# Peptides against a protein of PDB entry 7RZF, part 79

Target 1, 358 residues: chain A of PDB entry 7RZF
Amino acid sequence: PFQEEHLKQLYKIVPIKDIRNLYVTFPIPDLQKYYKSNPGHYLGHLIGHEGPGSLLSELKSKGWVNTLVGGQKEGARGFMFFIINVDLTEEGLLHVEDIILHMFQYIQKLRAEGPQEWVFQECKDLNAVAFRFKDKERPRGYTSKIAGILHYYPLEEVLTAEYLLEEFRPDLIEMVLDKLRPENVRVAIVSKSFEGKTDRTEEWYGTQYKQEAIPDEVIKKWQNADLNGKFKLPTKNEFIPTNFEILPLEKEATPYPALIKDTAMSKLWFKQDDKFFLPKACLNFEFFSPFAYVDPLHCNMAYLYLELLKDSLNEYAYAAELAGLSYDLQNTIYGMYLSVKGYNDKQPILLKKIIEKM
Target 2, 358 residues: chain A of PDB entry 7RZF as posed
Amino acid sequence: PFQEEHLKQLYKIVPIKDIRNLYVTFPIPDLQKYYKSNPGHYLGHLIGHEGPGSLLSELKSKGWVNTLVGGQKEGARGFMFFIINVDLTEEGLLHVEDIILHMFQYIQKLRAEGPQEWVFQELKDLNAVAFRFKDKERPRGYTSKIAGILHYYPLEEVLTAEYLLEEFRPDLIEMVLDKLRPENVRVAIVSKSFEGKTDRTEEWYGTQYKQEAIPDEVIKKWQNADLNGKFKLPTKNEFIPTNFEILPLEKEATPYPALIKDTAMSKLWFKQDDKFFLPKANLNFEFFSPFAYVDPLHSNMAYLYLELLKDSLNEYAYAAELAGLSYDLQNTIYGMYLSVKGYNDKQPILLKKIIEKM

## One batch from the design tools (peptide; aimed at target 1 G48 I83)

Design b2_p26_6 (made by RFdiffusion4)
Pose (drawn by RFdiffusion4):
Structure b2_p26_6 (pose): chain A 358 residues (1-358), chain P 26 residues (1-26)
Amino acid sequence: as target 2 above (358 residues)
Amino acid sequence: SDEFFLKLIRELEEEFEEYKSSKTYP
């Protein structure tokens, strides 16, 4: 649908609720026919990746961006999109050309070195382990899912869809990585600061927007010289699991969680799993404080402190959320709350780091 | 073509809040 007359364009959209965002849209051909190598998932794993020396951490270090989501958007049949969607700070709206410049800096930093064998092996191992201990399904919604993807795949791999990968073909990685060029951009800015500046309006919904077609100054500023920032490739993962042993049932087996520790400081509820036999467990905590909801100031500082703790700890724990260990830490009325779940091997390191950062 | 693109941007606005903690689209 994107003919070249309406390429290299930058719209400005006025919302109703106060948000600020930047959408970077690329068009790409259909890659659903390539469901074994999956090049879109490779570039999605390399673009939208938080951690040390990556695309998002540098934009956090310049104070422009809270978070960004990579990957490719799939539309209809016979055509596909690729999106880099970002949200903006107060002075992140002033430097949009520099943000997209850094996006092509990281793309060029990934074009000078191109394919990687160990990233494909690591991602294939992760999908294989994540498929081998695939948990039970709720019977409603699961049959709709496997009838939703029954049109594309043969009868043998109706289940093993986007779980098992056979081959690492760098040609298709290079092909989709070439189609990401500044001749193929379509920038869209959402900001509430364009109230009285919009000429065009939408008939169907009634939204207002513009046409600021990007002059060639900034295009030929984008693809001209792109060495690097302070970017780097992600490092070897240490949260990949190795212990897949189901521990045996002890003498005191109970059908419901029993109180084991009762002190004036803490109490526990414990139950060994009897039904599922998956090498994974969930640990949850609820810390109490009478000062958390005293007045609006003290009920306000709690969200700020807990949010800054999540801010400063996502850079560390995104590898744990990527390997299958997910944590969550949010506030409640009475006190604050913690819940770490996932594979059975790496809960102590993660929970201990959470406490000592807390 | 413009209204099709706006519908896409609106759909992406909703999907961004769903996939904000995942850091990637499917």

Design b2_p26_6_s1 (made by RFdiffusion4, then SolubleMPNN; from b2_p26_6, 12 letters changed)
Fold by OpenDDE base, seed 5:
Structure b2_p26_6_s1 (fold): chain B 358 residues (1-358), chain A 26 residues (1-26)
Amino acid sequence: as target 1 above (358 residues)
Amino acid sequence: MESEFLRLIRELEKLFEEYKDKGMFP
């Protein structure tokens, strides 16, 4: 159990690898018993969201952070940590206080909006999909994992407990949010820039570090974090599949793609899945343009066009990925290649989004 | 307590590298 003297601490740590990471950690109660509601997962989903108005999007726009991960982690017996981790840019390393301020602004936004049942439902649906279509694991690893988690879950729920959300508990979400306060923070900055600036060495691994109290003035700044109008809750994820129907094999199913449409402007090949029997599809499009590779100028223009197109689609990328959809765009010597992969149900929606941006 | 926290950070480094593209821990 952390006493007050253990809170509001900053650790400057020298890594072995050339990394720049910020860890903003909060001691929280043990939430294991609340696995059916998993309030930490709810908060991790929102804090770690990458869409427009997210914490990450704002921190990226500032040039301070590359990636962000949020969520709960098991600690020692009787408590957990909620953690916000970011990969820092060189510039971000100089703005750690401001980065953390933005974190608290986002947390304040979450408090102001309150728990959202629709967000919980999306988490539930995503986890249900992940459970239903979980890949086969190696038996030995799987059995060992199950044996380990038997200590935490009833036997009848041990297979589902990590995936299936059952209860929306706004009270528990608020309880965790109440722990995500500056007065409860433990910060670690990991950077090689601290080499030669540390005064302690960890006994087990020889990790060099410096521990400092966070100044009260800084804590107060974070406590006074206002609402930042740039932060918004994510929009509903329109890519979450709901239809998992597998069509029966056609009697004349060919082992290879068959040409099913041949026109002056397009050819279409189709191959039905006869192996995996998953509600997934792979759509591949090759676009041909005589101008794509005619000269260096056109090549560069085609490249720039594709980069701009990718940038314009970034708002959908994360939501699509969460829902088990992916897309790829590439320049080719003939023009452009587009691939859309994943659950077939919402592929038309993603494809439409792509086409609308083209 | 410091050692425990440092251990946590080391564990998080590994997890962060694995999950950085997912936005959240499992």
Scores: peptide ipSAE 0.229, ipTM 0.852, DockQ to the pose 0.723
OpenDDE base, seeds 1, 2, 3, 4: peptide ipSAE 0.051, 0.034, 0.049, 0.051; ipTM 0.680, 0.531, 0.680, 0.677; seeds 1, 2, 4 fail the geometry check

Design b2_p26_6_s2 (made by RFdiffusion4, then SolubleMPNN; from b2_p26_6, 12 letters changed)
Fold by OpenDDE base, seed 5:
Structure b2_p26_6_s2 (fold): chain B 358 residues (1-358), chain A 26 residues (1-26)
Amino acid sequence: as target 1 above (358 residues)
Amino acid sequence: FESEFLKEIRELEKLFEEYKDKGFFP
């Protein structure tokens, strides 16, 4: 168990690879017995969210962070960690204290809003989709995994325990949030910039590092984290599929795409899935413009247009991805290519959003 | 104790690379 002397520590670590990472870690109780509610997953989903008003969105807007991952991890016997990891920019490496302040501001926002049952329901639904449509694992690996987790779960639940959320436990969410405090923090910064500035070497891997106590003034600064008005809870994910009906094969289904619409302005080919039988579709659109490639100016304008379009769609990208939807936009010599892939149920919603931005 | 934490960080590096696109650990 971590004693007070082991908390509020900063580690400066020299990586083997040229990476810049920040790890903000919090010791938490063992939550394994609460797998049906998985409060750490709830918090990881929110803290790691990439949508507007998220922690990552704000840190990216400042140019400090590229990516963020939040969540629980199994620790040693009798405890876990909650971890917030970020990929740091060069500028972000200079603003680690402020990055962590923003983390605590976001955590404070989560405390102020309290546990949200609708967020839990989204996590539940996403996990249920992931379970239902998970890829086939290699039998040997899968069997070994199942054998390992039999120690943690009832035999009847062992196949579902990692996926199926059953219980909304706001009390456990609040309990974990109460552990996400500056007085309980352990920080690691990983950067090549610490080369030659370390005083210790780890025995097992030869990792060079320096350990320092975080100053009390810095801890107090983080403890006094205010509500940053830029932080907002995510909006409901409108892309989560709810209908998984697979339509029967049409009697006239062709092994190749059939032309089902032919007009002066559009041609449409359709092929029904006769192989996978998944509630998924792939929509491909090729837009033709005689102006797209007529000269260098028009080519550059078409490029800029596409970049602006992509940027304008970023607000939906993460929510769509979480829901198993993806889109791709590319310039072509004839115009533009758009693809939308994934679960078919909410593809019309995503497609509409794309077209509205065009 | 320090060694255990550093081991943990190395494990986290791998997990971070695996889950960076999802934004959260499983």
Scores: peptide ipSAE 0.161, ipTM 0.811, DockQ to the pose 0.732
OpenDDE base, seeds 1, 2, 3, 4: peptide ipSAE 0.144, 0.123, 0.109, 0.136; ipTM 0.788, 0.806, 0.799, 0.807

Design b2_p26_6_s3 (made by RFdiffusion4, then SolubleMPNN; from b2_p26_6, 12 letters changed)
Fold by OpenDDE base, seed 5:
Structure b2_p26_6_s3 (fold): chain B 358 residues (1-358), chain A 26 residues (1-26)
Amino acid sequence: as target 1 above (358 residues)
Amino acid sequence: LESEFLELIRELEKEFEKYKEKGKFP
């Protein structure tokens, strides 16, 4: 359906809301028949990854992008789109060409590394977890980021097809990657900064826009995207749960937390879940330090320590969230509070990572 | 095709804004 004349186009669109979004879109074949392999989801997972060496990590480091989503979306005419969406900063709006260059550098990295079966397996495992617990809990965090990727899938197909990753198809991944080229790009920039600079109006909603051909020189720059050494594939997600066993309710289960350990240095309270019957736990730690709030200097040091600790843990935050784990760190008047929540199976791993950074 | 593309972008905008709102990670 898209001829060459319809490709390499830039749309500048005036939004109703004060937003700055970039949409980098690629027409791709209809992949619905390949739902068991879902190559678009594989690519969306990697392109939308937020860990160290990710596209988003680099674009954030430059101050150009706040968030990024990648995935496939159905088209009306028997084709699909692969889409990379970013929330632009004010500075990022000035660097759209460079942002897209980095996208193509990351895509080139994916081509160079080739399809990874372990990544597919992680996607499969994550989807299996999401499916298993879909009806029991709205996985808020995972549903938000996956909802970003999943929002591009028809909810009906997401419900049935995405969760059933069964077949690793590297050939289909490569086929989609071959469509993610500058010569196939359709770009939209949505920003109020284009107000009064548009020359067209959409008939249906009155959306003001301008359409421009992307200059051949810019296309060539993107075509010549090199391997940026800052881009790396993610590491294996250690936090994906595999054990979902629910322990039987103890006969002496208390309706309130019971003190199960009392020592000079620690007190431990425990309450078994008697309501939800999920393989989840909430671990809450309160650390008491007599020095935390002795004076303004100690208060500031405690604050800075916690900020540095959070920064040092940021490498795990995304992987933990994908796996349905979360942590929180807060300063308290007595010292520090730590919370770890989510699936219980890999909580000890996350807790260990936190302690190793403390 | 242009109208269809603009419609696509409008849909994506709605979805992406919802994503940003739900995205609890600072």
Scores: peptide ipSAE 0.367, ipTM 0.852, DockQ to the pose 0.268
OpenDDE base, seeds 1, 2, 3, 4: peptide ipSAE 0.320, 0.349, 0.349, 0.377; ipTM 0.826, 0.846, 0.844, 0.853; seed 4 fails the geometry check

Design b2_p26_6_s4 (made by RFdiffusion4, then SolubleMPNN; from b2_p26_6, 10 letters changed)
Fold by OpenDDE base, seed 5:
Order: sequence, then C-alpha cells, then structure tokens
Structure b2_p26_6_s4 (fold): chain B 358 residues (1-358), chain A 26 residues (1-26)
Amino acid sequence: as target 1 above (358 residues)
Amino acid sequence: MESEFLKLIRELEEEFEKYKDKYQFP
C-alpha cells in the first residue's frame, strides 16, 4: 500500500524515444471483483472522451495536449492505478500544473453531476457490439490470454468478462472518484528535456529520472479546483447501432455493382454483401463539379470548403468512431468524394448530419 | 515502490504508443 510519503510525488523521466508524455496516476483499490460493473471503465470513458466539453477538447484548444487516454491499470497485489495519460505538446510541457488543474476540474464536474445510468448503458452497448463483432485473434495469442485471465474470472464468464457489463453501481463509481484527489496523486513527466538534469537511475531499465515532492501550494491549488463551465458531460451517442439484422441475399444478386438508378443528375450502383454477411455498409458518393479543377483559385476554394466542412463535422467524428462508424471526405479532380462506412443501422443519421453541414 | 512505479511508467509508454488514438486503456 502507498503510504503518505509515496503520494504527491513528481517524477521527471528521460525517455528512450523522443516523446513528451504526462502520467497522472492515482492508487485505487483492486476493482477486479467488480468487473460486472467496471467503474474504472465508466470513468475512463468520460475522462478519455474526445467530444465537445471533454477534457481533451479543452486541453487541445489550449494547444497543450494532442491525445488523452484514461483508465484503470493493474498494480501490485491488492491495488490498482487509475491513470490519465496525455501526449504533451512543447507548450504543454510548460503548463503541466495547469493541465493537471483542468483534470481535477473535470473530475470535480463528474462529482457534481454524479453517476449517470445512461452513460453506463452506452458503455454496456458499445462493449456488447465490440464483443459480438470482435475480430478473429491468432489462436496461440488468444489461448495464452485466456489462460492468463482464468485466474481472475469464473470459467463460464472468462470469454465475456472483459466486455459484458451487467450491473450499474453508482456507489463504486463514487468510491473511485473519491480516490481521484490531489492528495492521492503521483505524477510522471516523460521528456528528453530532462536529459542531464536527473540524479537517479532506475534499476530495471536504467531509466534516468529525478523525483521531487509536489509543493503544498500546488496541491492546494488542485484541491481548490472550481467547476470550469467549459466542461460538460457528453451528449447521448446517437450512432450506437441497435439493429444487426442481415437481409437475405437477393436471388438476383450480382457479383458486381449493378446500376439501380440512372437520372440526369445521379447514378446509383448497388452491390449486396455476398461474402462477409455483416450488418455493415459502405456508402460512397462522388460529387461532380465543372469548377472543381478549372483553375488554381477554384482548387483552393474547394480545398478550403472541404477543410471547413471537416471542422464542422468534428463534433460527430468521435461519437461515430466509438459506434463503429467512419466517414471520409476528399477533394477529387472532378469535385468531392464522400465515404460513410460501418454498421448500417445509424449510417442514415451520420449521412444526414454531413448533408446538413454541406 | 519507486522502482515499481518507474517500471509501470516504462510499460505504459509502450502501451500509450499503441493506444494513443484510443480514448481509454484496454
């Protein structure tokens, strides 16, 4: 168990690679027995969220962080870690204290809102989709993994335990949130900028590092983290598929795309899936404009238009990706290309959002 | 305890490179 002397510590670490990472870590109780509710996954989903009002969205807007990952990790016997990991920009490396302040502001927002059953339900649904449509793993790797996790789960549940959520436990979510406090923090900053500024060497890998106590004034600043009005819970993910029905193969199904609509303004080709039998579709749209490539000005205007369109759709990109949907927008010599791919159930919703922004 | 923590950070560096485009740890 971590004693008080092991908490509120800052580690400055020299990496092997040219990376800039921040690890904000919290010792938490062992949550393995709570795998059916998985409160760490719930918190990781929210803290790691990339949508509007998320922690990452705000830190990106400041130019301090590129990516963020949150969640629980196994520790030694009897405890785990909750970890918030970010990829730092050069500017972000100078603002680590403020980045961590924003983390505590977001955590405070989660405390203020309390556990949300609808968020748990979304996590449950997403995990169920991931389980149902999981890719085939290499048998050797899979068997080794299963053998390892047999120590943690009942034999009957070993295949499903990592994916299937069953129980909403707001009490456990609150318990974990109560451990995510400044007085319980261990911080690691990984940067080549610490080369030649370290005073210790780690025994296992020879990692050069410096350890410092976090000043009490900084801890107090984080303890007094207010509610930042920029932070909001995510909206409901409208892209999560619920219908997985596979339509029967048509008797007249062609091995190649067939022209099913031909008009002065549009042609439509269709091919039914005769190979994969998945509840997925690929929608491809090619838009033709005689002005798309007429001169350098029009080319640049078309490029700028597409960049603006992509920016306007960014609010949906993450939610769509989580739900197994993707879109792609590209300039072509003839105009524009749009692709929508993934589970077919909610593709019309995403397509409508794209069209509304065009 | 420090050595174990630093070991964890080194292991996490490799994982983070793999999962940096994901929103949470597996």
Scores: peptide ipSAE 0.190, ipTM 0.816, DockQ to the pose 0.668
OpenDDE base, seeds 1, 2, 3, 4: peptide ipSAE 0.188, 0.189, 0.184, 0.065; ipTM 0.810, 0.813, 0.812, 0.621; seed 4 fails the geometry check

Design b2_p26_7 (made by RFdiffusion4)
Pose (drawn by RFdiffusion4):
Structure b2_p26_7 (pose): chain A 358 residues (1-358), chain P 26 residues (1-26)
Amino acid sequence: as target 2 above (358 residues)
Amino acid sequence: TFEEIQEEKREEMEAQAEEALSVIYD
């Protein structure tokens, strides 16, 4: 649907609720026919990746961006999109050309070195382990899912869809990586600061927007010289699991969780798993404090402190959320709250680091 | 896992600008 008359354009949209965002839209051909190599997931794993020396961490270091989501959007049949959607700070709206410039800097940093064998082997291993201990399904919604993807795949791999990968073909990685060029951009800015500046309006919904077609100054400033920032490739993962042993049932087996420790400091509830036999467990905690909801100031500093703890600890723990260990730490009325769940091998390192950062 | 994280964050972000998705994508 994107003919070249309406390419290289930058819209400005006025919202109703106060948000600020930047969408970068590329068009690409259909890659649902390539469901073995999956080049869109490779570029999505290399663009939207938080951690040391990556696209998001540098934009955090310049104070312009809270978070960004990579990957490719799939639309209808016979055509596909690719999106880099970002949200903005107060002075992140002033430097949009520099943000998109850094996006093509990281794209060119990934075009000078291109394919990687160990990233494909690592991602295939992760999907294989994440498929081998695939948990039980709720019968409603699961049959709708496997009837939702029954149109595309044959009868043998109706289940093993986007779980098992056979081959690493760098040609298709290079092909989809070539289609991401600044002749193929469509920038869209959402900001509430364009109240009285919009000429055009939408008939269907009634929203207002513009046409600031990007002059060639900034296009030929985008693709001209792009060496690097302080970017790097992600490093070897250490949260990949290795212990897949189901520990045996002990003498004191109980059908409900029993109180084991009762002190004036803490109490526990414990139950070995009897039904599922998956090498994974969930640990949860609820810390109390009478000072958490005393007045609005003390009920306000709690969200700020807990949020800055999540800010400063996502850079470390995104590899744990990527390997299958997810944590969550949010505030409650009474006190604060913690819940770490996932594979059985790497809970101590993650929970201990959470405490010592806390 | 990675796809689920990306898809959840994207749906949450596009749910904030749900009335402007046709202008963005059409």

Design b2_p26_7_s1 (made by RFdiffusion4, then SolubleMPNN; from b2_p26_7, 16 letters changed)
Fold by OpenDDE base, seed 4:
Structure b2_p26_7_s1 (fold): chain B 358 residues (1-358), chain A 26 residues (1-26)
Amino acid sequence: as target 1 above (358 residues)
Amino acid sequence: MFKEILEKKLKENESKIEDSLRIIFG
């Protein structure tokens, strides 16, 4: 167990590669026995959320962070870590204290809102989908993985334990949140900018680093993190599939797309999946406009339009991605191309959102 | 980004950041 002397520490680490990363870590109790509720996953989902009002959204808006990941990691026997990891920009490297302040503001928001059962349900549903439609892994790697996790889970649950959530435990969520405090923080900054400024070498790999105590005034600043009105809980993910019905193959299914609608303004081709038998679809739309590429001005306007459209859709992008939906928008010399891919159940919802923004 | 993605990214980056992670978690 980490003693007080191991807390409130800052590690400045020199990487081999030119990377800039921040790790904000919190020792937490071993939650392995609570895998059916997985409070760390719940918190990781919210802290690592990328939608409007998220921690990442705010940090990106300031140009400090590119990516953010939150979640629990296994530690030594008897404890775990909760980790918030961000990819830092050059500017972000100068604002690490402020970044961490924002992290604590978001955590404070989570405390204020309390555990949300609907969020747990979304996590449950997403994990169930991920489990059900998990890709085939290489047998050797898979077997080795399963052998490893047999130490942690009952044999009957070993295949499902990492995915299937069963119990909403607000008490455990609150318990973990109570550990995500400045007094319990360990910070690591990974940057080449620390080259020549380190005084220690890691024994195993020779990694150069410096360890410093975080100043009490900084800890106090983080402890006094106010509610930031920019932070909001995510909205419900409307893209999570619930229907996975696979329609039977038509007797006369052609190996090629068949023209099923032909009008002066539109042509529609359809091909049923005859190979994968997944509840997924690919919707491809090609829009033709004689004005899209008539001159450089129109070309640039079409480009600008698409960029604005993409920007306007960004609020849905993460939620769609989490739900196994994706979209692509491209300019063509003839107009615009739109693709919507993934689980077919909620594709109409995403498509409607796209059309409403067009 | 979810734990699984973290684990995946951590695994993908493990070779790159494994040394850093040991300092953090050791």
Scores: peptide ipSAE 0.027, ipTM 0.750, DockQ to the pose 0.534
OpenDDE base, seeds 1, 2, 3, 5: peptide ipSAE 0.025, 0.024, 0.026, 0.025; ipTM 0.664, 0.709, 0.714, 0.690

Design b2_p26_7_s2 (made by RFdiffusion4, then SolubleMPNN; from b2_p26_7, 17 letters changed)
Fold by OpenDDE base, seed 4:
Structure b2_p26_7_s2 (fold): chain B 358 residues (1-358), chain A 26 residues (1-26)
Amino acid sequence: as target 1 above (358 residues)
Amino acid sequence: MFKELQQKKLEESESKIKDSLRIIFG
């Protein structure tokens, strides 16, 4: 168990690779018994969210962070860690204290809003989809994994326990949030910039590091983290599939796309899935414009248009990805290419969002 | 994908700093 002497510590670590990472970690109770509610996953989802008003969105806007991951990690017996990990830019490395302040501002926002059952339901639904359509693992790896998790779950639940959420427990969410405080923080900064500035060596790998106490003034600054009006809870994910019906294979299904619509302005080809039998589709659109590549100006305008379009769609990209949808937009010499892939149920919603931004 | 995505992202993050994990979590 981490004693007070192990809290409020800063580790400056020299990596072998040229990486810049920040780990903000919090010792938390062992939550394994609460796998049906998984409050750490709930918080990891929100803290690790990439949509508008998210922690990552704000930190990216400042040019300090490239990526963010939030979640729980197994510790030693009897405790776990909650982790917020970010990939730092060079500028972000200079603003670690401010980055962590923003983390605590976001956590304060989560406290102020309280646990949201709809967010839990989305996590439940997403995990159910993931479980239902998980890829076949290699038998040897799968067996070894199952053997390992049999220590944690009843035999009857061992296959589902990692995926299926069953119980909304706002009390446990609040309990974990109460552990995400500056007085309980352990910070690690990983950067080559600490080379020659370390005084300790890790025994197993020879990793060079320095350990320092975080100044009380910094802890107080983080404790006084107010609500930042830029932080918002995510909106409901409209892209989560609910219909997984697979249509019967047509008797006369061709092994190649058939032309099902032919007009002066459009051609449509269709091929039914005859191999995978998944509730997924791939929609490909090729747009032709005689003006797309007529001269360098038009070419640049078409490029700029697509970049602006992509930027305008960023608000949906993460939610779509979580829901197993993806889109791709590309300039072509003839115009534009659009692809929408994933679960077919909510593809029309994503397509509509794309069209509304065009 | 979702829990797996977060877990995978965590695992990928951990894989980058495998040599530093003991310092952080030990």
Scores: peptide ipSAE 0.200, ipTM 0.842, DockQ to the pose 0.690
OpenDDE base, seeds 1, 2, 3, 5: peptide ipSAE 0.141, 0.152, 0.184, 0.139; ipTM 0.822, 0.825, 0.840, 0.824; seed 5 fails the geometry check

Design b2_p26_7_s3 (made by RFdiffusion4, then SolubleMPNN; from b2_p26_7, 16 letters changed)
Fold by OpenDDE base, seed 4:
Structure b2_p26_7_s3 (fold): chain B 358 residues (1-358), chain A 26 residues (1-26)
Amino acid sequence: as target 1 above (358 residues)
Amino acid sequence: MYEEILKKKLEEMESKIKDSLRIIFG
């Protein structure tokens, strides 16, 4: 267990690669026994969310952060870490204290809202989908992995324990949230900008670093993190598939797409999946406009239109991705191309959202 | 897919900082 002397520490680390990363870490109790509720995953889902009102959205809007990951990590025996990791911009490197303040503001928002069963249910559903449609792993790697996790899980649950959530435990969520406090923080900043400014060398890899105590005034600033009105819980993910029915192959299924609709304004081709037998579909739309490539002005207008459309759809992109849906929009010399891919169940919802923004 | 995404992101993160992990967690 980390003693008080190990808390409220700042590590400035020189990387070999030109990277800028911030790690905000919190020692937490060993939650391995609570794998069926996995409160760390719940918090990681929210803290790492990329939708509107998320921590990442705010930090991106300020130009400080590119990516954010939140979650639990195994520690030594008897404890774990909760980690918030961000990829810093050059500007973000100058605003680390403010970034961390925003992290604590978001955490405070989570405390204020309390544990949400619907969020847990979404995590459960997403994990169930991931488990059900997990890709085949290489046997050797898989066996080694299973052998490793047999130490942590009952034999009967070893295959499912990492994926299947079963119990909503708001008490455990609150318990972990109570550990995500400035008093317990360990901060690491990884940047080449610390080259020549370090006084320690890590014994194993020779990594140069400096360790400093975080000033009490900074800790106090983080402790007084208020509710930031920009932070909101995510909306319900409407793209999570619930129907996984695979339709029987048609007796006369052709190995190539068949023209099933032919009109003056549209042609529709269809091919049933005869290979993968997954509850997935690929919808491809090619839109033709005689105006798309008439002159440079129209080309630029078409480009701008698509960029604006993409921007307007960004609010759905993360939720769709989590749910195993993707879309792609491209300009073509003839107009526009749209693809929607993934689980077929909620594709109509995503497609409708796209059309509504068009 | 989220767990896989998170796991992948975490793995990617860990791969980037493999040399620094001991400083942070050790």
Scores: peptide ipSAE 0.091, ipTM 0.801, DockQ to the pose 0.670
OpenDDE base, seeds 1, 2, 3, 5: peptide ipSAE 0.072, 0.062, 0.089, 0.041; ipTM 0.784, 0.780, 0.795, 0.755

